# Designs tried in a protein design run: peptides against a protein of PDB entry 3VZA. Part 15

Target 1, 98 residues: chain A of PDB entry 3VZA
Amino acid sequence: RVERLCKSKELFEERLGLEIRRIHNEQLQFIFRHIDHKDPDKPYMFTLSINEQGDYEVTSCTPPLDCISEFQLKVRETNNFSAFIANIRKAFTALSFK
Target 2, 62 residues: chain B of PDB entry 3VZA
Amino acid sequence: AAYVTQLYYKISRIDWDYEVEPARIKGIHYGPDIAQPINMDSSHHSRCFISDYLWSLVPTAW

## One batch from the design tools (peptide; aimed at target 1 L48)

Design b2_p14_1_s4 (made by RFdiffusion4, then SolubleMPNN; from b2_p14_1, 6 letters changed)
Fold by OpenDDE base, seed 4:
Structure b2_p14_1_s4 (fold): chain B 98 residues (1-98), chain C 62 residues (1-62), chain A 14 residues (1-14)
Amino acid sequence: as target 1 above (98 residues)
Amino acid sequence: as target 2 above (62 residues)
Amino acid sequence: MSAFELMQQIISSP
């Protein structure tokens, strides 16, 4: 099962172009690649934590997204984590066109 | 890696077929209404196309 | 587990 789990993680990372890493201060870093078709390895990333109130909190976003604060509000309201991540990727994709 | 892979599933709603050759992207996407099969030959597509396609399966409605 | 719970487990587990 461990081998399958490792394989699963690798498949998700490559196919979704999304890496999830635990970093300092109890945060997760989400790193998107395969966003810019002209530069597939260019990373687009944000970090996420659970604050003392028990809410999702975006602690960084690189490059910055104007909509990230709104998305943080939306995920807190809806608890739709899937839509949260997908919308961030969508926003990064739109940003890559500029 | 169990929690991480589960989180990937919570994000994407994709379950991979792990028994096929590496070049075959095969799995199932579980949407809110209908489960859809995924079956692609990765050698026929760019990495960006594959990722864009898979993410297109994920609803963005809150 | 929810995504929220999974995230909690990931950031809290060694």
Scores: peptide ipSAE 0.790, ipTM 0.964, DockQ to the pose 0.934
OpenDDE base, seeds 1, 2, 3, 5: peptide ipSAE 0.790, 0.789, 0.790, 0.789; ipTM 0.963, 0.963, 0.964, 0.963

Design b2_p14_2 (made by RFdiffusion4)
Pose (drawn by RFdiffusion4):
Structure b2_p14_2 (pose): chain A 98 residues (1-98), chain B 62 residues (1-62), chain P 14 residues (1-14)
Amino acid sequence: as target 1 above (98 residues)
Amino acid sequence: as target 2 above (62 residues)
Amino acid sequence: SENDIFKQILNKAS
């Protein structure tokens, strides 16, 4: 029951290397690991809220990505949250080789 | 707990097989078109490859 | 209330 839900969360966390945390001020923090193969535990993270207009809003990005504002505009336009997450991860992978 | 696993599905479109040994990464990836099975041996791969591979199943087109 | 943001994301996502 609840064991299955916890198990599912852990499988996703380990397998995708993605953790989601509900943090202060109505935000979710998305933490990617397994990005840098030389340092698999190093995190890359961004935080997200749904603003008062009901729009996706990236409230921080550590380390910064120069394309995340463009991604915010795209996710608002298309409502494609899956592609938004996938493109952010691709951007952190690329940033790691800069 | 259910709401975060539901969002993982929305993000990745993967449903795990919860009835397998821990060393097996097994599940199905869903999409616009026919669903695809996943059955990998975790012992054969690095954690990073597993993550990179699984993420490569997620379309990046907007 | 802690789940509201999850519900909003799920509702908005295509």

Design b2_p14_2_s1 (made by RFdiffusion4, then SolubleMPNN; from b2_p14_2, 9 letters changed)
Fold by OpenDDE base, seed 2:
Structure b2_p14_2_s1 (fold): chain B 98 residues (1-98), chain C 62 residues (1-62), chain A 14 residues (1-14)
Amino acid sequence: as target 1 above (98 residues)
Amino acid sequence: as target 2 above (62 residues)
Amino acid sequence: AENALLEKLLAKAR
């Protein structure tokens, strides 16, 4: 089971190009790669926490996204975390073309 | 690791087939309407294409 | 627990 879980994580990381890390102060770091086809290893990342009010809170975003605040609002309203992450990736993808 | 893999499933709704050769990307995407199989030969595609394709399966509607 | 945030998130996420 442990071996399966480890393999699962590795498959998700490689195939989705998404790494998830626990970082200091009870935050998760989401690192997207495979965004820029000319530079597949270039990271696009944001950090997330759940604040004292119990709300999703984006604590950083690199590179910055104009839409991140709106997405934070949307995920707070819907709890659709899948759409939240997918939309962020879509936004990073769009940014990579500029 | 269990929680992380659960999170990946929450995000992607993908369940991998772990009994195939490493070059085969095989699994199932569970969309809101129907489950769709995933079956790709990774040697035929770039890493970016594969990721883009898999993410294209994930709805962006809130 | 070390996975407290993950647990919180999994509980919130649809």
Scores: peptide ipSAE 0.680, ipTM 0.956, DockQ to the pose 0.874
OpenDDE base, seeds 1, 3, 4, 5: peptide ipSAE 0.676, 0.677, 0.678, 0.680; ipTM 0.956, 0.956, 0.956, 0.956

Design b2_p14_2_s2 (made by RFdiffusion4, then SolubleMPNN; from b2_p14_2, 8 letters changed)
Fold by OpenDDE base, seed 2:
Structure b2_p14_2_s2 (fold): chain B 98 residues (1-98), chain C 62 residues (1-62), chain A 14 residues (1-14)
Amino acid sequence: as target 1 above (98 residues)
Amino acid sequence: as target 2 above (62 residues)
Amino acid sequence: SENDLLEKLLKLAR
């Protein structure tokens, strides 16, 4: 099972172009690649934590997204984490064309 | 890696077929209503295209 | 802990 889990992680990372890392101060870092077709390895990332109230909190976003605060609100309202991540990727994709 | 793989599933709703050759991207996407198969030859597509395609399967409606 | 965060995120996710 350990080998399966490792392989699963690798497949997700490569195929989705999404790396998820545990970082200091109890945060998760989400790193999107494969966004810019001209620079597939260019990272687009944000960090996420659970605040004292137990809510999702975006602690950083690079490059900045105008919509990130709204998405944070939406995920708190809906708990639709999948849509949250997918919308962020969509926003990064749109940003890459500007 | 158990938690992170669970998180990937929570995000993507994709379950990979781990018994296929590396050049084959095979799995199942579980949408809200019906499941859809994934079956691609990775050698026929760029990494960006593959990622874009897979993410296109993920609903963005809140 | 970092593992706790993952667990919390999983619990909060729909």
Scores: peptide ipSAE 0.253, ipTM 0.938, DockQ to the pose 0.876
OpenDDE base, seeds 1, 3, 4, 5: peptide ipSAE 0.249, 0.160, 0.107, 0.110; ipTM 0.937, 0.933, 0.929, 0.929

Design b2_p14_2_s3 (made by RFdiffusion4, then SolubleMPNN; from b2_p14_2, 10 letters changed)
Fold by OpenDDE base, seed 1:
Formats: sequence, structure tokens, C-alpha cells
Structure b2_p14_2_s3 (fold): chain B 98 residues (1-98), chain C 62 residues (1-62), chain A 14 residues (1-14)
Amino acid sequence: as target 1 above (98 residues)
Amino acid sequence: as target 2 above (62 residues)
Amino acid sequence: AADALLEKILAKAK
């Protein structure tokens, strides 16, 4: 099962172009690639934690997104984490077109 | 990696078929209404196209 | 600690 879990993670990373890392101070880093078709390896990333109130909190976003605060509000309201991540990727995609 | 893979499923709602050859992207996407199969030949597409397609399966409605 | 955060997210996520 360990081997399958490792394979599963690798398949998700490559096929979704999304890497998830555990980082210091109890945060998760989400790294999107395959965003810019002209530069597929260019990373677009944000970090996430759960604050003392138990709410999702975006602690960084690179490159910055004007909509990130609104998305944070929406995910707190709906707990739709899937839509949260998907909308962030959509925003990064739009940003890549300049 | 159990928790991370569980998170990937929570995000994408995709379950991969692990018994196929590496060049075959096969799985099931569990959408709000019905489940739909995924079955692609990766050699026919760019990495960006594949990712864009898979993410297009994920609803963005809150 | 890292797993704890993941567990929290998994518990909250629809």
C-alpha cells in the first residue's frame, strides 16, 4: 500500500501539475505548474494554514492575486475546498496571459 | 502519503487506475451528478493540456 | 504537526 500511495502522489503531481508541501509553522504550500504553456515549469504558489479561530488563512501568494482575499472569504463560507483550489488555479492561469 | 493523497482526492475527485501502463491516463472523476471516465493517451497531449483538461472537470462554483 | 493540519483540512473540506 505504501508503494501505491507514493505512486498516487506522483500521478497527481504530474497530471494535475500540483505539488503539496508541508512547510514550517504548520502551513501547506500549494505549487502549481503547467500553467503557462510557453513555460510549463514556471511555479505559481500559495501557502495555507488554519488560524486560531479554525479558519482557512492564506499566508502567502506568489505571484500575488487580487482575488485571493475574496476566495479566502468564500472558502470560509462554503468549505468548498475543491472550488477554492480550482479557482486559484484559474486565477493564476488568467494572470499568465498578462 | 495517505493524508496528501486524500487531499488530492478532496480537491480533484479523481480516482486513478493504477494498473495501466504509464502512458495511459485512466481514472474516474466523481462529479456532482454522475461519474465520468478519464481515458487519455498522454503521448497525444502536452503536459499543460492534460492538466488544463483535468482541472476543467473540477467545478468552480462555490 | 503537519499531519494534524492535513487532518484539519480534510475534516473541514466538503
Scores: peptide ipSAE 0.711, ipTM 0.959, DockQ to the pose 0.876
OpenDDE base, seeds 2, 3, 4, 5: peptide ipSAE 0.710, 0.708, 0.711, 0.710; ipTM 0.959, 0.959, 0.959, 0.958

Design b2_p14_2_s4 (made by RFdiffusion4, then SolubleMPNN; from b2_p14_2, 9 letters changed)
Fold by OpenDDE base, seed 4:
Structure b2_p14_2_s4 (fold): chain B 98 residues (1-98), chain C 62 residues (1-62), chain A 14 residues (1-14)
Amino acid sequence: as target 1 above (98 residues)
Amino acid sequence: as target 2 above (62 residues)
Amino acid sequence: ADVDLYKKLLEKAK
């Protein structure tokens, strides 16, 4: 099972171009790659925690996204975490064209 | 890795087929209405294309 | 604590 789990993680990381890391202060870091077709290894990332009120909280976003605060509000309203992550990737993709 | 893989599924709704050759990207995407098979040869596509394609399967509607 | 965050997200997300 451990071997399968490790393989699963590697497949998701490579195929989705998304790495998820546990970082300091009880946060998860989401690192997108494969965004810029001209520079596939260029990282686009944000960090996330659950605050004291139990709400999703984006603690950083690099590069910054104008829409990130709105997305945080939307995921708090809907709990649609899948759409939250997908929309962030979409926003990073749009940013890569600017 | 158990929790992170569960999170990947929560995000993507993709379940991989782990018994195929490494170059074969095979799995199932479980959408809200119907499951769709994934079956592609990674050697025929760029990494960015593959990622973009897979993410295109994930609904962005809130 | 980090494991707890994963669990929290998995439970919270629909």
Scores: peptide ipSAE 0.680, ipTM 0.955, DockQ to the pose 0.810
OpenDDE base, seeds 1, 2, 3, 5: peptide ipSAE 0.678, 0.643, 0.677, 0.285; ipTM 0.954, 0.954, 0.954, 0.937

Design b2_p14_3 (made by RFdiffusion4)
Pose (drawn by RFdiffusion4):
Structure b2_p14_3 (pose): chain A 98 residues (1-98), chain B 62 residues (1-62), chain P 14 residues (1-14)
Amino acid sequence: as target 1 above (98 residues)
Amino acid sequence: as target 2 above (62 residues)
Amino acid sequence: STKDLILKIIHAPD
């Protein structure tokens, strides 16, 4: 029951290397690990809220990505949250080789 | 707990097989078109490859 | 929607 739900969360966390945390001020923090193969535990994170207009809003990005504002505009336009997450991860992977 | 795992599905479109040994990464990836099975041996791969591979299943087109 | 689901996550009781 609840065991299955916890198990599902852990499988996703370990296998995607993605954790989701509900943090202060109506935000979710997305933490990617397994990005830098030389340092698999190093995190890359961004935070997200749904603003008062009901729009996706990236409220911080650590380390910064220069394309995340473009991604915000695209996710708002398309409502494609899956692609938004996938493109942010691709951007952190690329950033790691800069 | 259910809401976060639902969002993982929305993001990745993966449903895990919960009835397998821990060393097996097994599940199905869903998409616009036919669903695809996943059955990998975790012992054969690094954690990073597993994550990179699984993420490569997620389309990046907007 | 996905946004509704995010809002449920944000506003879900502990």

Design b2_p14_3_s1 (made by RFdiffusion4, then SolubleMPNN; from b2_p14_3, 7 letters changed)
Fold by OpenDDE base, seed 3:
Structure b2_p14_3_s1 (fold): chain B 98 residues (1-98), chain C 62 residues (1-62), chain A 14 residues (1-14)
Amino acid sequence: as target 1 above (98 residues)
Amino acid sequence: as target 2 above (62 residues)
Amino acid sequence: SVVDLLRQIINAPP
């Protein structure tokens, strides 16, 4: 089972171009790659925590996204975490063309 | 790894077929209405195209 | 829930 889980994680990381890391201060780092077709390894990332109220809280975003605060509000309202991540990737993709 | 893989599923709604050869990207995307198969040859596509395609399956509507 | 899952990941052993 351990081998299967490791393989699963690796497949998701490579195929989605999304890595999830636990970092300091009780945060998760979401790292998107495969965004820029000219530089597939260029990382686009944000960090996330859960505050004392149990709400999603974006603690950083690199490169910065103007829409990230709105997305944080939307995910708190809808609890649609899938759409949250997908919209962030969409925004990073749009940014890569500029 | 178990929790992380669960998170990947909750994000993407994709379940991979782990029994196929590495060059084959095969799985199922579970949308709200109909489950759709994923079946592509990775050697025919760039990493960016593959990722873009898979993410295109994930609804962005809140 | 996703929140619970995230907490489990965050609080996992080092």
Scores: peptide ipSAE 0.766, ipTM 0.962, DockQ to the pose 0.954
OpenDDE base, seeds 1, 2, 4, 5: peptide ipSAE 0.765, 0.765, 0.765, 0.765; ipTM 0.962, 0.962, 0.962, 0.962

Design b2_p14_3_s2 (made by RFdiffusion4, then SolubleMPNN; from b2_p14_3, 7 letters changed)
Fold by OpenDDE base, seed 3:
Structure b2_p14_3_s2 (fold): chain B 98 residues (1-98), chain C 62 residues (1-62), chain A 14 residues (1-14)
Amino acid sequence: as target 1 above (98 residues)
Amino acid sequence: as target 2 above (62 residues)
Amino acid sequence: SVLDLLRQIINAPP
């Protein structure tokens, strides 16, 4: 089972170009790659925590996204975490063309 | 990695076929209406194209 | 839930 889980994680990381890491201070780091077709390994990332109220809180975003605060509000309202992540990737993609 | 893989599923709604050769990207995307098969030859596409395609399956509507 | 899942990941032992 451990081998299967490791394989699954690796497949998701490579195919989605999304790595998820636990980092210091009770945060998760979401690292997108495969965004810039000219530089597939260039990382686009944000960090996430759950605050004392139990709400999703974006603690950093690199490169910065103007829409990230709105997305944080939307995910709190809808609890649609899938759309949250997908929209962030969409925004990073748009940014890569500028 | 159990929790992380569960999270990937909740994000993407993709279930991979782990029995195929590494170059074959095969699985099922479970959308709200109908499940759609995924079946790609990775050697025919760039990593960016593959990722873009898979993410295109994920709804962005809130 | 996703929230519970995230909490489990965040609070997992090193």
Scores: peptide ipSAE 0.756, ipTM 0.962, DockQ to the pose 0.948
OpenDDE base, seeds 1, 2, 4, 5: peptide ipSAE 0.756, 0.756, 0.756, 0.755; ipTM 0.961, 0.962, 0.962, 0.962

Design b2_p14_3_s3 (made by RFdiffusion4, then SolubleMPNN; from b2_p14_3, 7 letters changed)
Fold by OpenDDE base, seed 5:
Structure b2_p14_3_s3 (fold): chain B 98 residues (1-98), chain C 62 residues (1-62), chain A 14 residues (1-14)
Amino acid sequence: as target 1 above (98 residues)
Amino acid sequence: as target 2 above (62 residues)
Amino acid sequence: SDLDLLRQIINAPP
């Protein structure tokens, strides 16, 4: 099972171009790659925590996204975490063309 | 790693086939509609194309 | 839930 779990994580990281890290101060870091076709290894990332009220809170976003605050509101309202992540990737993709 | 892989599934709704050769991207995407197979030869595509394609399977509707 | 899973990841032992 351990080998399968490790393989699974690696497959997701490579195929989705998404790495998930636990970082300091009880936060998760989501790192997107494969966004810019001219620079596939360029990272697009945000950090996330669950605040004392129990709500999703984006603590950083690099590069910054104008829509990130709205997405934070939406995920709090809908609890659709999948759409949250997918929309962030979509926004990063759009940003890479600017 | 178990929790992280569970999170990947919750995000993507993809279940990989782990018994195929490394160059074969094979699995199943589970969406609101009928489950759809994934079957790609990674040697025929860029990493960015593969990722874009897989993410295109994930609904963005809230 | 997604929230519970995230909490588990965040609070998991090193």
Scores: peptide ipSAE 0.668, ipTM 0.958, DockQ to the pose 0.961
OpenDDE base, seeds 1, 2, 3, 4: peptide ipSAE 0.663, 0.664, 0.663, 0.666; ipTM 0.957, 0.958, 0.958, 0.958

Design b2_p14_3_s4 (made by RFdiffusion4, then SolubleMPNN; from b2_p14_3, 8 letters changed)
Fold by OpenDDE base, seed 5:
Structure b2_p14_3_s4 (fold): chain B 98 residues (1-98), chain C 62 residues (1-62), chain A 14 residues (1-14)
Amino acid sequence: as target 1 above (98 residues)
Amino acid sequence: as target 2 above (62 residues)
Amino acid sequence: SDLELLRQIINAPP
């Protein structure tokens, strides 16, 4: 099972171009790649925590997104984490076209 | 790794076929309606195209 | 839930 889990993670990372890391201060880092077709390895990332109120909180976003605060509100309201991540990727994609 | 892979599934709703050759991207996407198969030859596409395609399967409606 | 899963990941031992 361990081997399967490792393979699964690697397949998701490569195919979705999304890496998920646990970082300091009880945060998760989401790193998108394969966004810019001219620079596939260029990272687009944000960090996420769960605050003391139990709410999703975006603690950083690089590069910054004007819509990230609205998305944070939306995910708190809907609890649709899938749409949250997908919309962030969509926003990063739009940003990559400059 | 178990929790992370579960998170990937919750995000993408994709279940991979792990018994195929590395160049074959096979799996099933479980959307709100009928499940749809994924079957791509990765050698025919860029990494960015593959990722864009897979993410296009994920609804963005809140 | 998604929130619970995220907490599990965040609080997992190093």
Scores: peptide ipSAE 0.669, ipTM 0.958, DockQ to the pose 0.950
OpenDDE base, seeds 1, 2, 3, 4: peptide ipSAE 0.664, 0.668, 0.666, 0.668; ipTM 0.958, 0.958, 0.958, 0.958

Design b2_p14_4 (made by RFdiffusion4)
Pose (drawn by RFdiffusion4):
Parts: C-alpha cells; sequence; structure tokens
Structure b2_p14_4 (pose): chain A 98 residues (1-98), chain B 62 residues (1-62), chain P 14 residues (1-14)
C-alpha cells in the first residue's frame, strides 16, 4: 500500500538519480545526482514554481546553466515537461565537462 | 507520496516491476508507439551508467 | 495536466 509507494519513490530516486523536494515558498527542488561519474553523489539542482499566471518558472539553478531560460520558454510553449527535465539533465552532464 | 511517484512517471514514462529482487532493474518504458521492456542486472553496471542509460530512454525533442 | 499535478504536490497537506 503505502509501502509500495515509498518503494516506488526510492526506486526512482536511486535509478534516475533524481530527488524531488517540496521546499519553502511554493517551490519544488529537483536534485540530480549521478551526473559526474568521478563524483556520483555530487548534486546539480534547480528549483521550480508555478507562478500566479499558471506558468512554469525556474526560480534558481545551482550550478547555473546558461540555457535554462531558453528551456523555460520552451516548456511554457510546448507544455513538454518531460523534455524540459531531460534537457536540463543533459545540460548538467555537459556542464560537468566544461 | 503518490503525487511525486506520478510525476516521476510523467517525467520518465517508466513503470517498475515491484515484484523482483533488488538487484534487478526491471520495468517498462512507455512512448508514442509501442512500450519497451527494461530488465537490467544492477550488479553489472555503475550507478551512473544505470542513471545515464535510463535517462537516454527519455526523448529530448520538444 | 502536469502543472496541476505540480500544484497538487505543492499544496498537498503534510
Amino acid sequence: as target 1 above (98 residues)
Amino acid sequence: as target 2 above (62 residues)
Amino acid sequence: STKELILKIIHAPD
């Protein structure tokens, strides 16, 4: 029951290396791990809210990505949240080699 | 708890097989077109490869 | 929608 739900969350966290936290001020924090193969536990994170217009809004990105504003515009236009998350992870992987 | 796991599905389109040994990464990836099985031995791979591989299943086209 | 789901997550009781 609830055990299955917790198990599902843990499987996603461990297997995707992605954690989602509800934090202050109506935000969700997305934390990617398993990005740098030399340091698998190092986090890359961004925070997101749905603003008063009902739009996706990235409220912070640590470390910064220069493309995340473009991604915000794209996710607003297409409503493709899956691709938005996938492209942010690709950007953090690339950043790790800069 | 259910809302976060639902969002994981929305993001990844993966449904896990919850009835397998912990060492087996088993599930199905869904898409526009036919669903694809996943059945990997976690002991054969690094955590990073597993994550990178699973994420490669997620389309990046907008 | 995904946005509604995110709002449910944000506004879900503890």

Design b2_p14_4_s1 (made by RFdiffusion4, then SolubleMPNN; from b2_p14_4, 8 letters changed)
Fold by OpenDDE base, seed 3:
Structure b2_p14_4_s1 (fold): chain B 98 residues (1-98), chain C 62 residues (1-62), chain A 14 residues (1-14)
Amino acid sequence: as target 1 above (98 residues)
Amino acid sequence: as target 2 above (62 residues)
Amino acid sequence: SVLDLLRQIINAPP
């Protein structure tokens, strides 16, 4: 089972170009790659925590996204975490063309 | 990695076929209406194209 | 839930 889980994680990381890491201070780091077709390994990332109220809180975003605060509000309202992540990737993609 | 893989599923709604050769990207995307098969030859596409395609399956509507 | 899942990941032992 451990081998299967490791394989699954690796497949998701490579195919989605999304790595998820636990980092210091009770945060998760979401690292997108495969965004810039000219530089597939260039990382686009944000960090996430759950605050004392139990709400999703974006603690950093690199490169910065103007829409990230709105997305944080939307995910709190809808609890649609899938759309949250997908929209962030969409925004990073748009940014890569500028 | 159990929790992380569960999270990937909740994000993407993709279930991979782990029995195929590494170059074959095969699985099922479970959308709200109908499940759609995924079946790609990775050697025919760039990593960016593959990722873009898979993410295109994920709804962005809130 | 996703929230519970995230909490489990965040609070997992090193």
Scores: peptide ipSAE 0.756, ipTM 0.962, DockQ to the pose 0.930
OpenDDE base, seeds 1, 2, 4, 5: peptide ipSAE 0.756, 0.756, 0.756, 0.755; ipTM 0.961, 0.962, 0.962, 0.962

Design b2_p14_4_s2 (made by RFdiffusion4, then SolubleMPNN; from b2_p14_4, 9 letters changed)
Fold by OpenDDE base, seed 3:
Structure b2_p14_4_s2 (fold): chain B 98 residues (1-98), chain C 62 residues (1-62), chain A 14 residues (1-14)
Amino acid sequence: as target 1 above (98 residues)
Amino acid sequence: as target 2 above (62 residues)
Amino acid sequence: SVLDLLRQILNAPP
């Protein structure tokens, strides 16, 4: 089972170009790659925590996204975490063309 | 890695076929209406194209 | 839920 889980994680990381890490201070780091077709390994990332109120809180975003605060509000309202992550990737993609 | 793999599924709604050769990207995307098969030869596409395609399956509507 | 899953990830032992 451990081998299967490791393989699953690796497949998701490579195929989605998304790495998920637990980092210091009770945060998760989401690292997107495969965004810039000219530089597939260039990382686009944000960090996420759950605050004392139990709400999703974006603690950093690199490069910065103007829409990230709105997305944080939307995910709190809808609890649609899938759309949250997908929209962030979409925004990073748009940014890569500028 | 059990929790992380569960998180990937909740994000993407993709279930991989782990029995195929590494170059074959095969699985199922479970959308709200109908499940769609995924079946790609990775050697025919760039990493960016593959990722873009898979993410295109994920709805962005809130 | 996703929230519970995230909490489990965040609270898992190192």
Scores: peptide ipSAE 0.754, ipTM 0.962, DockQ to the pose 0.911
OpenDDE base, seeds 1, 2, 4, 5: peptide ipSAE 0.752, 0.752, 0.752, 0.752; ipTM 0.961, 0.961, 0.961, 0.961

Design b2_p14_4_s3 (made by RFdiffusion4, then SolubleMPNN; from b2_p14_4, 9 letters changed)
Fold by OpenDDE base, seed 3:
Structure b2_p14_4_s3 (fold): chain B 98 residues (1-98), chain C 62 residues (1-62), chain A 14 residues (1-14)
Amino acid sequence: as target 1 above (98 residues)
Amino acid sequence: as target 2 above (62 residues)
Amino acid sequence: SVLDLLRQILSAPP
């Protein structure tokens, strides 16, 4: 089972171009790659925590996204975490063309 | 690892077929309406194209 | 829920 889980994680990381790491201060780092077709290894990332109120909180975003605050609000309202992550990737993709 | 893989599923709604050869990207995407098969030859596509395609399966409507 | 899952990830020992 451990081997299967490790393989699963690796497949998701490579195929989605999304790495998820636990970092200091009880935060998760989401690292997107495969965004820029000219530089597939260029990382686009944000960090996420659960604040004292129990709400999703974006603690950093690199490169910065103007829409990230709105997305944080939307995910709190809808609880649609899938759409949250997908929209962030979409925004990073749009940014890569500029 | 178990929690992280569960998180990947909740994000993507993709379940991989782990018994195929490494060059084959095979699985199922579970949308709210109907499940759709995924079946790609990775040697025919760039990493970016593959990722873009898979993410295109994930609804962005809130 | 996703929230519970995230809490589990964040509360796990290093």
Scores: peptide ipSAE 0.741, ipTM 0.961, DockQ to the pose 0.824
OpenDDE base, seeds 1, 2, 4, 5: peptide ipSAE 0.739, 0.742, 0.739, 0.739; ipTM 0.960, 0.961, 0.961, 0.960; seeds 1, 2 fail the geometry check

Design b2_p14_4_s4 (made by RFdiffusion4, then SolubleMPNN; from b2_p14_4, 8 letters changed)
Fold by OpenDDE base, seed 2:
Structure b2_p14_4_s4 (fold): chain B 98 residues (1-98), chain C 62 residues (1-62), chain A 14 residues (1-14)
Amino acid sequence: as target 1 above (98 residues)
Amino acid sequence: as target 2 above (62 residues)
Amino acid sequence: SVFDLLRQIINAPP
């Protein structure tokens, strides 16, 4: 079972190009790769926490996204975390085209 | 790792087939209406294309 | 829920 879980995580990381890490101060780091076809290993990332009010809070975004604050609002309203992540990836993809 | 893999599923709605060779990207995407199979030969595609394709399966409507 | 999963990941022991 442990072997399968490890394999599962690795498959998701490679195939989705999304790595999820726990970092300092009770935050999660979401790292997208495979965004820029010219530079597949270039990371696009944001960090997320749950604030004391219990709300999703984006604590950083690199590179910056103009839409990230709106997405934060949307995920708080809808609780659609899947759409939240997918939209962020779409935004990073658009950004990669300059 | 269990929680992280569960999170990946909640995000992507993809369940992988773990019994196939590494070059085969096989699984099931559970969309809102119907489950769709995933079956790709990774040697025929770039990593970016594969990721883009898989993410295209994920709805962006809020 | 996703919220619970996130909290579990965030608060998981080192």
Scores: peptide ipSAE 0.738, ipTM 0.961, DockQ to the pose 0.921
OpenDDE base, seeds 1, 3, 4, 5: peptide ipSAE 0.736, 0.737, 0.736, 0.737; ipTM 0.961, 0.961, 0.961, 0.961

Design b2_p14_5 (made by RFdiffusion4)
Pose (drawn by RFdiffusion4):
Structure b2_p14_5 (pose): chain A 98 residues (1-98), chain B 62 residues (1-62), chain P 14 residues (1-14)
Amino acid sequence: as target 1 above (98 residues)
Amino acid sequence: as target 2 above (62 residues)
Amino acid sequence: SDDTYKTMMDRLLS
């Protein structure tokens, strides 16, 4: 029951290397690990809210990505949240080689 | 707890097989077109490869 | 706070 839900969360966290945290001020923090193969535990994170207009809003990005504002505009336009997350992870992987 | 796992599905379109040994990464990836099985031995791969591979299943087209 | 959270989750899952 609830065991299955916790198990599912842990499988996703470990296998995708992605954790989701509900934090202060109506935000979710997405933390990617397993990005830098030389340091698998190093986190790359961004925070997100749904603003008063009901729009996706990235409220911070650590480390910064220069393309995340473009991604915000795209996710608003297309409502493709899956691609938004996937493109942010691709951007953090690339950033790690800069 | 259910809401976060539902969002993982929305993001990855993966449903895990919960009835397997921990060493097996087993599940199905869903998409516009036919669903695809996943059955990997975690002992054969690094954590990073597993994550990179699984994420490569997620389309990046907007 | 809980209602705001559910609304956020509905948006993300839309």

